# Designs tried in a protein design run: peptides against a protein of PDB entry 3NZW. Part 54

Target 1, 212 residues: chain A of PDB entry 3NZW
Amino acid sequence: TTTLAFRFQGGIIVAVDSRATAGNWVASQTVKKVIEINPFLLGTMAGGAADCQFWETWLGSQCRLHELREKERISVAAASKILSNLVYQYKGAGLSMGTMICGYTRKEGPTIYYVDSDGTRLKGDIFCVGSGQTFAYGVLDSNYKWDLSVEDALYLGKRSILAAAHRDAYSGGSVNLYHVTEDGWIYHGNHDVGELFWKVKEEEGSFNNVIG
Target 2, 222 residues: chain B of PDB entry 3NZW
Amino acid sequence: QFNPYGDNGGTILGIAGEDFAVLAGDTRNITDYSINSRYEPKVFDCGDNIVMSANGFAADGDALVKRFKNSVKWYHFDHNDKKLSINSAARNIQHLLYGKRFFPYYVHTIIAGLDEDGKGAVYSFDPVGSYEREQCRAGGAAASLIMPFLDNQVNFKNQYEPGTNGKVKKPLKYLSVEEVIKLVRDSFTSATERHIQVGDGLEILIVTKDGVRKEFYELKRD

## One batch from the design tools (peptide; made by RFdiffusion4, then SolubleMPNN)

Design b2_p13_5_s3 (from b2_p13_5, 7 letters changed)
Fold by OpenDDE base, seed 3:
Structure b2_p13_5_s3 (fold): chain B 212 residues (1-212), chain C 222 residues (1-222), chain A 13 residues (1-13)
Amino acid sequence: as target 1 above (212 residues)
Amino acid sequence: as target 2 above (222 residues)
Amino acid sequence: QLPVSPSTQEWWL
């Protein structure tokens, strides 16, 4: 898996691959590694598929309950804390989760929290999470600027996942791309790596280790 | 060291069509190299036009299916005989599986039915309850033999329009029930030839708006 | 002693 999220002047970009594996077996190429918790809040998934899917779905329920009780959308801080508290209760039980909770509230603005099954909860501007995270960081860190246009930011997110999909055997399938703004998240499509790779290679003159 | 799990072999396969879905399984049940039964059905009609199979350790599979059937019953009791939708069934099964997260059911679960729009639906689960809706899925002993075939023949992976220099993919289209049945039969006959844990019989459950029907075909008994 | 971890067939992301 490779997931990433970063803040920039235009909000948040979230990009993820779609491969699931069971050992050397490619279990799926079409897994949704982003949970749409609400129109303003996303969760990303890395680690055990069931752990992430189950508990982030559960998180969605908790976030909805918060809205019902408080008549206000849950903050990104609070949502991430709920998940963090939950996994902390299971510390040592063998959960495997590397998650990012990304969203927008009027109070917080665009916000990203990293939460993992070790009990770590971090607020930050840039995170890459998964087996391919270092590959994504290589591209992302090299090109990231706060002042990126939305278009450039979307491309950078997509391109970073593509790099990871190329180098990480456990990442691939497609890139799912999101842009989070004050108006909520916007889905920017599913980009098949097979097609995207060749397009990017041609347009950039990159990936010269592959002969096309 | 105590190992509570067995492996009873077998293979299952789900394929979704436009207005139907198919879930098929062989009827062989084995332990190690011994055939326990040549006809032990592992694909079940669970009501509400949902068919289910949990393939792997049969004891766990049977337990899971029974629990799900019971869940369907209680859903009716609690919700005025409302039909359980396939997506809700999938969520329920996730909870059944994940409820044993720390002592998992050793099974690959597939359900098939129609979604709320009447479109064919196949959901597959890992042992601990991650799930995905797909057009097709093979599970069990010969899944690794069949799944690539399904990728090619159902989802038309690696197929391109002739004369396009590989630039135009073969367009996706739904398969007819007859085409799906052919693929299922070919899958299982092929798997039977190459895997000792697959054989004896093939039972296919076909879900349509009119309900569930069953077809049976003989497989090699060697 | 009972297993407390997911099966080897667990999907990983």
Scores: peptide ipSAE 0.468, ipTM 0.810, DockQ to the pose 0.365; fails the geometry check
Fold by OpenDDE base, seed 4:
Structure b2_p13_5_s3 (fold): chain B 212 residues (1-212), chain C 222 residues (1-222), chain A 13 residues (1-13)
Amino acid sequence: as target 1 above (212 residues)
Amino acid sequence: as target 2 above (222 residues)
Amino acid sequence: QLPVSPSTQEWWL
């Protein structure tokens, strides 16, 4: 898996691959590694598929209950804390989760929290999570600027996942891309890595290690 | 050291059509290198137009199917005989599986039916309850032999329109029930040739708006 | 109770 999220002047970009594996077996190429918790809040998945899918879905239910009880959308801080508290209770039980909770509230603005099964909870501007994270960081860190246009930011997210898909055997399938703003998240499509690779190679003159 | 799990072999396969879905399984049951039964069905009609198979360790599979059938019964009691939708069934099965996260059911689960729009639906599960809706999925012993074939023949992977130099992918389209059955039969006959845990018989459950029907075909008995 | 760690075909992301 490779997931990433970063803040910039235009909000948050979230980009993820779609491969699931069981050892050397490619279990799926079409897994949704982003859960849409509500129109303003996203969760990303890395690690054990069932652990992530089950508990992030549960988190969605908790967030909805918060809204019903408090008559206000849950904060990104509170949502991430609920998940963090939950996994901390299971510390040592063998859960495997690397998650990002990304969203927008009027109080917080665009916000990203990293939460993992070790009990770590971090607020930050840039995270890459998964077996391909270092490959994604290589591209993302080299090109990141706060002042990126929305178009350039979307491309950078997509391009970083593509780099990871190219080098990490456990990442691939497609890129799912999101833009989070004050008006909520916007889905920016599913981009098959096979098609995207050749397009990017041609347009950039990159990936010269592969003969066309 | 005691191993709580067995492996009873076999293979299952689900394919969704436009207005139907199929779930198929061989009828061989084995332990190690011994055939326990040449006809032990592992695909079940669970009611509400949902068919289910949990392939791997048969004791776990049977337990899971029984629990799900019971869940359907209680759903009717609690919700005025409301039909359980396939998406709700999938969520329920996730909870059944994940409820044993730390001592999992050693099974690959597939369910098939129609969604609320009347479209064919196939859901597959890992042993601990991650799930995905797909057009097709193979599970069990010969899944690695069949799944790539389904990628090519159901989802048309690596197929391109002639004369486009690989620039235009073959368009996705639904397959007819007859085409799907052909693919299922070819999949299982091929798997039987190359895997000792697959064979004897093939049972196919077909789900349509009119209900569930069954077809049976002989496989190699070696 | 300590979890049982059987060999399973668990999916990883």
Scores: peptide ipSAE 0.467, ipTM 0.809, DockQ to the pose 0.344; fails the geometry check
Fold by OpenDDE base, seed 1:
Structure b2_p13_5_s3 (fold): chain B 212 residues (1-212), chain C 222 residues (1-222), chain A 13 residues (1-13)
Amino acid sequence: as target 1 above (212 residues)
Amino acid sequence: as target 2 above (222 residues)
Amino acid sequence: QLPVSPSTQEWWL
């Protein structure tokens, strides 16, 4: 898996691959690694598929309950804390989760939290999570700046996942891309890596290690 | 070290069509190299137009299917005989599987049916309850032999329109029930040739708006 | 119930 999220002047970009594996077996190329918790809040998945899918779905329920009880959308801080508290209770039990909780509230603005099954909870501006994270960081860090246009930011997110899909055997399939603003998240499509790779290579003149 | 799990082999296969779905499984049940049964069905009609198979360790599979069937029953009791939708069934099965997260059912689970729009649906589960809706999925012993074939023949992976220099992918289209049955039969006959844990018989459950139909075909018995 | 690790057949992201 490779997931990433970063804050910039235009909000938050979230980009993820879609491959699932079972050892050397490619289990799926079409896994949804982003949970849409509410119109303003996203969760990303890396690690055990069942652990992530189950508990982030559960998190969604908790966030909805919060909204019903408090008559206000849950904060990104609180949502991430709920998940963090949950996984911490299971510390040592063998859960495997690397998640990012990304969203917008009036109180917080655009916010990203990293939460993993070790009990780590971090607020930050840039995270890449998964087996391909270092590959994504290589591209993302090299091109990131706060003042990116929305278009450039979307491309950078997509491009970073593509790099990871190229180098990480456990990442691939497609890129799912999101832009989060004060108006909520916007889905920016599913981009098949097989097609995207060649397009990017041609347009950029990149990936010269591959002969087409 | 004691291993609580067995492996009873077999293979299952689900394919969703436009307005139907199929779930097929061989009828061979084995332990190691010994055939326990040449006809032990592993694909079940669970009611509400949902068919289910949990392939791997048969004891776990049977237990899971039984629990799900019971869940369907209680769903009717609690919700005025409301039909359980396939997506709700999938969520329920996730909870059944994940409820044993730390002592999993050693099975690959596939269910098939129609979604609320009447479209064919196949859901696949890992042993601990991650699930995905897909157009096709193979599970069990010969899944690695069949799944690539399905990628190619159902989802038309790596196929391009002739004369386009690989620039135009073969378009996705739904397969007819007849085409799907052919693919299923070819899959299992081929798998039987190359995997000792697959064979004897093939049972196919076809789900349509009219209900569940069963077809049976002989496979090699050697 | 015996504490058993998840199967190698589990999906990873």
Scores: peptide ipSAE 0.464, ipTM 0.808, DockQ to the pose 0.342; fails the geometry check
Fold by OpenDDE base, seed 5:
Formats: sequence, structure tokens, C-alpha cells
Structure b2_p13_5_s3 (fold): chain B 212 residues (1-212), chain C 222 residues (1-222), chain A 13 residues (1-13)
Amino acid sequence: as target 1 above (212 residues)
Amino acid sequence: as target 2 above (222 residues)
Amino acid sequence: QLPVSPSTQEWWL
């Protein structure tokens, strides 16, 4: 898996691959690694598929309960804390999760929290999570600026996942791309890596380690 | 060292059509190299137009299917005989599987039916309850032999329109029930040739708006 | 109930 999220002047970009594996077996190329918790809140998945899918779905229920009780959307801080508290209770039990909770509230603005099964909870501007995270960081860190246009930011997110999909055997399939603004998240499509790779190579003159 | 799990072999396969879905399984049950039964069905009609199979360790599979059938029963009691939708069934099965997260059912689970729009639906599960809706999925012993074939023949992977220099993919289209049955039969006959844990018989459950029907075909008995 | 690790057949992201 390779997932990433970063804050910039235009909000948040979230980009993820779609490969699942079982050992050397490619189990799926079409996995949804982003959960849409509500129109303003996203969760990303890396690690055990069942652990992530089950508990982030559970998190969605907790967020909805908050909204019903408080008559207000849950904060990104509170949502991420609920998940963090849950996985911390299971510490040592063998859960495997690397998640980002990304969203917008009027109180917080655009916000990203990293939460993992080790009990770590971090607020930050840039995270890459998964087996391909270092490959994504290589591209993302080299090109990131706060002042990126929305177009450039979307491309950078997509391009960073593509780099990871190229180098990490456990990442691939497609890129699912999101832009989070004050008006909520916007889905920017599913980009098949097989097609995207050749397009990017041609347009950039990049990936010259591959002949074609 | 004590191992609580067995492996009873076999293979299952689900394919969703436009207005139907198919879930098929061989009828061979084995332990190691011994055939326990040449006809032990592992694909079940669970009611509400939902068919289910949990392939791997048969004791776990049977337990899971029984629990799900019971869940359907109680769903009717609690919700005025409301039909359980396929997506709700999938969520329920996730909870059944994940409820044993720390002593999992050693099975690959597939269900098939129609979604609320009447479209064919196939859901597959790992042993601990991650699930995905797909157009097709193979599970069990020969899944690695069949799944690449399904990628090519159901989802038309790596197929391109002639004369386009590989620039235009073969368009996705739904397969007819007859085409799907042909693919299922070819999948299992081929798998039987290459895997000792697959064979004897093929049982296919077809789900349509009119209900569930069953078809049976002989496989090699070696 | 004996704890058993998830199978190698589980999906990883």
C-alpha cells in the first residue's frame, strides 16, 4: 500500500493506491483504501485490510452518533482520537493499521491526523503511509510547496502514488484521488496505473529506467 | 504442535452478470491426499436470494454458513420479514468473521445475489472479514489458477481493440448467463486438471429475480 | 478460546 495526504493553500490532497496482497499473491487491484466517513471527513487504510475496514467503518458510526448527540459534525481531532483510543486498547493484540483521518471543520480548518496500531497519533501537514511510503515521499517532498495550485497539488499527489506503484511491489492497481476543501471532499477519479504510467512518462519524459 | 485448523480443499467461484449472479463450487472434500467425499456441497441458498460459500476448513465454513442463516432468520423476526439486502448481508458476514478476529474462521467466503437495483452482485471476504464487491472472484485451492483467467475473460484484462496499437482497451460488457456458465465450467475443468484438491463434481447456483436455481456437472474423478 | 494469528490468507494493504 501507498497512501498520502498533505495540506496546502487550497486544502487537502488525499491519494491512495488500490492493491491488496496476500504474500506474493495480488489479491485485488481495486480495493477502496479511502473511507468517506461524511462529506467533510475521510479515512485512509494501510495494513491489515480487515482491521482497517472494520474499525474505520466503526469510526464512521461513532462520528454519526456524535453528530446526532451534539447536533454538530465531529472535529477531525475528536474523530482521530476515538480511533486512536480504540486501537490503543487493543495494543499488543496484533492489530495492524496505518491510517490518516483527513477533514475540514470551521473550528480546525483543513486537518490531517496520522493514527496507527502502535498507539501513535500525530497531527501534521504531510504524511505518506504504507510499504511504498518512502517512494512517495521522494517525489512529494521534492515538489511540495504550500502555495501549489489545486491543479498542481492534485497532480503531485497522483504522481507520488504513481512513483510508489512503480517501485513498490505491494502497491499498484490505480490511484484514487481526493481534494478536501471547506465545502467538503471532491473525488477526482480512479487512475489506472497501467495507463497513467505511460501518459506521465510521455508527458514528463520521466521513468527513463523503462524503455518504451 | 496442535493445529486447530484443517484444510478440506476445493474451489469456489462467483461471477456477477447484469441481472443475475452465479456462485459455483466443486463438490470434492479432502484431507491431505485422501478424498473424504466426492459430493459434499459447499454452496448454499441462505434465503432472501442470497447464496453463500465459505471454502477452506470445512468445519469453520459450515459453522459460518449456519451462523449467517440464523442471522437471516433473526433479521426477519426483528424487522417484520424485511428482505435482507446483499450489501447488508455482506456487512453482517464481516461482523461474523471479525468477531473471531483472534481465532479466525479459516475460510475464503463468497456470497452472490442481486443488489437493490436488481444488478448482479458478488462479495468476497478474507478470513478476518475484509470484503469487496467485485464482478468475479475465485476462492480456495485453485483460486490462483482461475483468477487470472477470470481477469482476462470477465474483466477483459490485457485485451485491446485490434488496430489501435494497444491504445484502446476492449470495452467492458456484461456476460450472458450462458457465457458465464461456459466460463465457470471451463474454469473448473481446467483447475481439476492441475489441482488434486479440485474435482468430482461442479455445483452452480444461479441467482435471478425469479429465485435460485441449481445446475450440476460432472468433473474428473481421479 | 485459544488465540490464533490471522491466516497468511488475510489481505494486506
Scores: peptide ipSAE 0.465, ipTM 0.807, DockQ to the pose 0.339; fails the geometry check

Design b2_p13_5_s4 (from b2_p13_5, 8 letters changed)
Fold by OpenDDE base, seed 2:
Structure b2_p13_5_s4 (fold): chain B 212 residues (1-212), chain C 222 residues (1-222), chain A 13 residues (1-13)
Amino acid sequence: as target 1 above (212 residues)
Amino acid sequence: as target 2 above (222 residues)
Amino acid sequence: QLPVSPSTLPWYL
C-alpha cells in the first residue's frame, strides 16, 4: 500500500493506491483505501485490510453519533482521538493499521492526523503511509510547496503514488485522488496505474528505466 | 503440536452479470491426499436470494454459513420479514468473521445475489472480514489458476481492439448467463486438470429475480 | 503448521 495526504494553500490532497496482497498473491487491484466518513472527513487505510476497514467503519459510526448528540460535526482532532484510543486498547493484540484522518472543520481548518496501531497519533502537514511510503516521499518532498496550485497539487499527489506503484511490489492497481476544501471533499477519479504510467512517461520523458 | 485447522480443498467461483449472479463450487472434499467425498455441496442458498460459500476448512465454513443463515432468520423476526439486501448481508458477514479476529474462520467466503437495483452482485471476504464487491472472484485451492483467467475473460484485462495499436482497450460489457456458465465450466475443467484438490462435480447456483436455480456437471474423478 | 493457500490468508493493504 501507498497512501499520502498533504496540506497546501488550496486545502488537502489525498491520494492512495488500490492493491491488496496476501503474501505474494495480488488479492485485488481495486480496493477502496479511502473511507468517506462524512462530506468533510476522510480516512485512509494501510496495513491489515480487515482491521482498517472494520475499525474505520466503526469510526464513521462514532462520528455520526457525535453529530447526532452534539448537533455539530465532529472535529478532526476528536475523530482521530477516538480511533487512537480504540487501537490503544488493543495494543499488543496484533492489529495492523496505518491511517490518516483528513478533514476540514470551521474550528480547525484543513487538518491531517496520522494514527497507527502502535497508538501513535500525530498532527502534520505531510504524511505518506504504507510499504511504498518512502518512494512516495521521494517524489512528494522533492516537489512539495505550500503555494502549489490545486492542479499542480492534484498532479503531485497522483504522481507520487505512481512512483510508489512503480517501485513497490505491494502497491499498484490505480490511484484514487481526493481534494479536501472548506466545502468538503471532491473525488478526482480513479486512475489506472498502467495507463497513467505510459501517459506520464510520454509527457514528462520520465521513467527511463523502462524501455517503451 | 495440535493444529485446530484443517484444509478440505475445493474451489469456488462467483461472477456477477447484469441481472443475475452465479456462485459455483466443486463438490470434492479432501483431507491431505484422501478424497473424503465426491459430492459434498459447499454452495448454499441462504434465503432472500443470497447464495453463499465459505471455502477452506470445512468445519469453519459450515459453522459460518450456519451462523449467517441463523442471522437471516433473526433479521426477519426483528424487522417484520424484511428482505435482507446483499450489501447488508455482506456487512453482517464481516461482523461474523471479524468477531473471531483472533481465532479466525479459516475460509475464503464469497456471496452472490442481486443488489437493490436488481443488478448482479458478488462480494468476497478474507478470513478476518475485509470485503469488496466485484464482478468476479475465485476462491479456494485453485483460485490462483482461475482468477487470472477471469481477469482476462470477464474483465477483459490485457485485451485491446484490433487495429488500434494497443491504444483502445476492449470495452467492458456484461456477459449473458450462457456465457458465464461456459466460463465457469471451462474454469473448473481446467482447474481439475491441474489441481488434485479440485474435481468430481461442479454445482452452480444462479440467482435471478425469479429465485435460485441449480445446475450440476460432472468433473474428472481421478 | 497451518495449511497455506492464498485464499485463506488475510489481505494486506
Scores: peptide ipSAE 0.482, ipTM 0.808, DockQ to the pose 0.738; fails the geometry check
Fold by OpenDDE base, seed 5:
Structure b2_p13_5_s4 (fold): chain B 212 residues (1-212), chain C 222 residues (1-222), chain A 13 residues (1-13)
Amino acid sequence: as target 1 above (212 residues)
Amino acid sequence: as target 2 above (222 residues)
Amino acid sequence: QLPVSPSTLPWYL
């Protein structure tokens, strides 16, 4: 898996691959690694598929309950804390989760929290999570700046996942791309890596280690 | 050291059509190199137009199917005989599987039915309850032999329109029930040739708006 | 050692 999220002047970009593996078997190329918790809040998945899917779905339920009880959307801080507290209770039980909770509230603005099954909870501007995270960081860190246009930011997110899909055997399939603003998240499509790779290679003149 | 799990072999396959879904399984049950049964059905009608199979360790599979059937029963009791939708069934099965997260059912689970729009639906589960809706999925011993075939023949992977220099993919389209049955039969006959844990018989459950029908075909018995 | 097939392994992301 390779997931990433970063804050910039235009909000948050979230990009993820779609490969699942079972050992050396490609179990799926079409896994949804982003949960749309509500129109303003996203969760990303890395690690055990069931652990992430089950508990982030559970998180969604908790967020909805908060909204019903408090008549206000849950904060990104609180949502991420609920998940963090949950996984901490299971510490040592063998959960495998690397998650990012990304969203917008009027109180917080665009916000990203990293939460993993080790009990780590971090707020930050840039995270890459998964087996391909270092490959994504290589591209993302080299091109990131706060003042990116929305178009450039979307491309950078997509391009970073593509780099990871290229180098990480456990990442691939497609890129699912999101832009989070004060008006909520916007889905920017599913981009098949096979097609995207050749397009990017041609347009950038990159990936010269591969002969087309 | 005590090993609570066995492997009873077999293979299952689900394919969704436009207004139907198919879930098929061979009827061979084995332990190691011994055939326990040449006809032990592993695909079940669970009611509400939902068919289910949990392939791998048969004891776990049977237990899971029984629990789900019971879940359907109680759903009717609690919700005025409301039909359980396939998506709700999938969520329920996730909870059944994940409820044993730390002592999992050693099975690959597939269900098939119709979604609320009347379109064919196939859901597959890992042993601990992650699930995905797909157009097709193979599970069990010969899944690695069949799944690539389904990628090519159901989802038309690596197929391009002639004369386009590989620039235009073969368009996705739904397959007819006859086409799907052909693919299922070809899948299992081929798998039987190459995998010792697959054979004897093929049972296919077809789900339509009119209900569930079953078809049976002989496979090699060697 | 547990019997192992890809079909009975949990999925990882």
Scores: peptide ipSAE 0.484, ipTM 0.810, DockQ to the pose 0.728; fails the geometry check
Fold by OpenDDE base, seed 1:
Structure b2_p13_5_s4 (fold): chain B 212 residues (1-212), chain C 222 residues (1-222), chain A 13 residues (1-13)
Amino acid sequence: as target 1 above (212 residues)
Amino acid sequence: as target 2 above (222 residues)
Amino acid sequence: QLPVSPSTLPWYL
């Protein structure tokens, strides 16, 4: 898996691959690694598929309950804390989760929290999570600027996942891309790596290690 | 050291069509190299036009299917005989599986039916309850033999339009029930040739708006 | 040791 999220002047970009594996077996190429918790809040998934899917769905329910009880959307801080508290209760039980909770509230603005099954909860501007995270960081860190246009930011997110999909055997399938703004998240499509790779290679003149 | 799990072999396969879905399984049940049964069905009609198979350790599979059937029953009791939708069934099965997260059912679960729009639906589950809706999925002993074939023949992976120099992918289209059944039969006959844990018989459950139909075909018995 | 079918392994992302 490779997931990433970063804050920039235009909000938050979230990009993820879609491969699931079972050992050396490619279990799926079409897994949804982003949960749409509410129109303003996203969760990303890395690690155990069931652990992430189950508990982030549960998180969604908790967020909805918060909204019903408090008549206000849950904060990104609170949502991430709920998940963090939960996984911490299971510490040592063998959960495998690397998650990012990304969203916008008027109080917080665009916000990203990293939460993993070790009990780590971090607020930050840039995170790459998964087996391909280092590959994604290589591209993302080299090109990241706060002042990126929305278009450039979307491309950078997509391009970073593509790099990881290329180098990480456990990442691939497609890139799912999101842009989070004050008006909520916007889905920017599913981009098959097989097609995207050649397009990017042609347009950039990159990936010269591969002979077309 | 006691191993609580066995492996009863077999293979299952689900394919969703436009207005139907198919879930198929061989009828061979084995332990190690011994055939326990040449006809032990592992694909079940669970009611509400949902068919289910949990392949791997048969004891766990049977237990899971029984629990799900019971869940369907109680759903009717609690909700005035409301039909359980396939997506709700999938969520329910996730909870059944994940409820044993730390002592999992040693099975690959596939369900098939129609979604609320009448479209064919196949859901696949890992042993601990992650699930995905897909057009096709193979599970069990010969899954690794069949799934690549399905990628090619159902999802048309690595196929391109002739004369386009690989620039235009073969378009996705739904397969007819006849085409699907043919693919299922070819899959299982091929798997039977190369895998000792697959054979004897093939049972196919076809789900349509009119209900569940069963077809049976002989496989090699060697 | 029982042969582990790939289909009976948990999925990882």
Scores: peptide ipSAE 0.478, ipTM 0.807, DockQ to the pose 0.862; fails the geometry check
Fold by OpenDDE base, seed 3:
Structure b2_p13_5_s4 (fold): chain B 212 residues (1-212), chain C 222 residues (1-222), chain A 13 residues (1-13)
Amino acid sequence: as target 1 above (212 residues)
Amino acid sequence: as target 2 above (222 residues)
Amino acid sequence: QLPVSPSTLPWYL
């Protein structure tokens, strides 16, 4: 898996691959690694598919309950804390989760929290999570600027996942791309790596380790 | 080290059509190199036009299916005989599986039916409850033999329009029930030839708006 | 020793 999220002047970009594996077996190329918790809040999934899917769905329920009780959308901080508290209770039980909780509230603005099954909870501007995270960081860090246009930011997110999909055997399938703004998240499509790779290679003159 | 799990072999396969879905399984049950049964059905009609199979360790599979059937029953009791939708069934099965996260059901679960729009639906589960809706899925002993075939023949992977120099993919389209049945039969006959844990019989459950139909075909018995 | 089948392995992302 490779997931990433970063803040920039235009909000948050979230980009993820779609491969699931079972050992050396490619279990799926079409897994949705972003949960749409509410129109303003996303969760990303890396690690155990069931752990992430189950508990982030559960998180969605908790977030909805918060809205019902408090008559206000849950903060990104609180949502991430709920998940963090949950996984911490299971510490040592063998959960495998590397998650990012990304969203926008009026109180917080665009916000990203990293939460993993080790009990780590971090607020930050840039995270890459998964087996391909270092590959994504290589591209992302090299090109990231706060002042990126929305278009450039979307491309950078997509391009970073593509790099990871290329180098990480456990990442691939497609890129799912999101842009989070004050008006909520916007889905920017599913981009098949097989097609995207060749397009990017041609347009950039990159990936010269592969003969077209 | 005590190992409570066994492997009873077999293979299952689900394919979704436009207005139907198919879930098929062989009827061989084995332990190691011994055939326990040549006819032990592992694909079940669970009611509400949902068919289910949990392939792997048969004891776990049977337990899971029974629990799900019971869930369907209680869903009717609690919700005024409302039909359980396939997506809700999938969520329920996730909870059944994940409820044993730390002592999992050692099975690959597939369900098939129609979604709320009447479209064919196949859901696949890992042993601990992650699930995905797909057009097709093979599970069990010969899954590795069949799944790539399904990628090619159902999802038309690596197929391109002739004369396009590989630039235009073969367009996706739904297969007819007859085409799907052919693919299922070819899948299982081929798997039977190459895998000792697959054979004896093939039972296919076809889900349409009119209900569940069963078909049976003989497989090699060697 | 657990029986080995790709279909009976949990999925990882």
Scores: peptide ipSAE 0.482, ipTM 0.810, DockQ to the pose 0.768; fails the geometry check

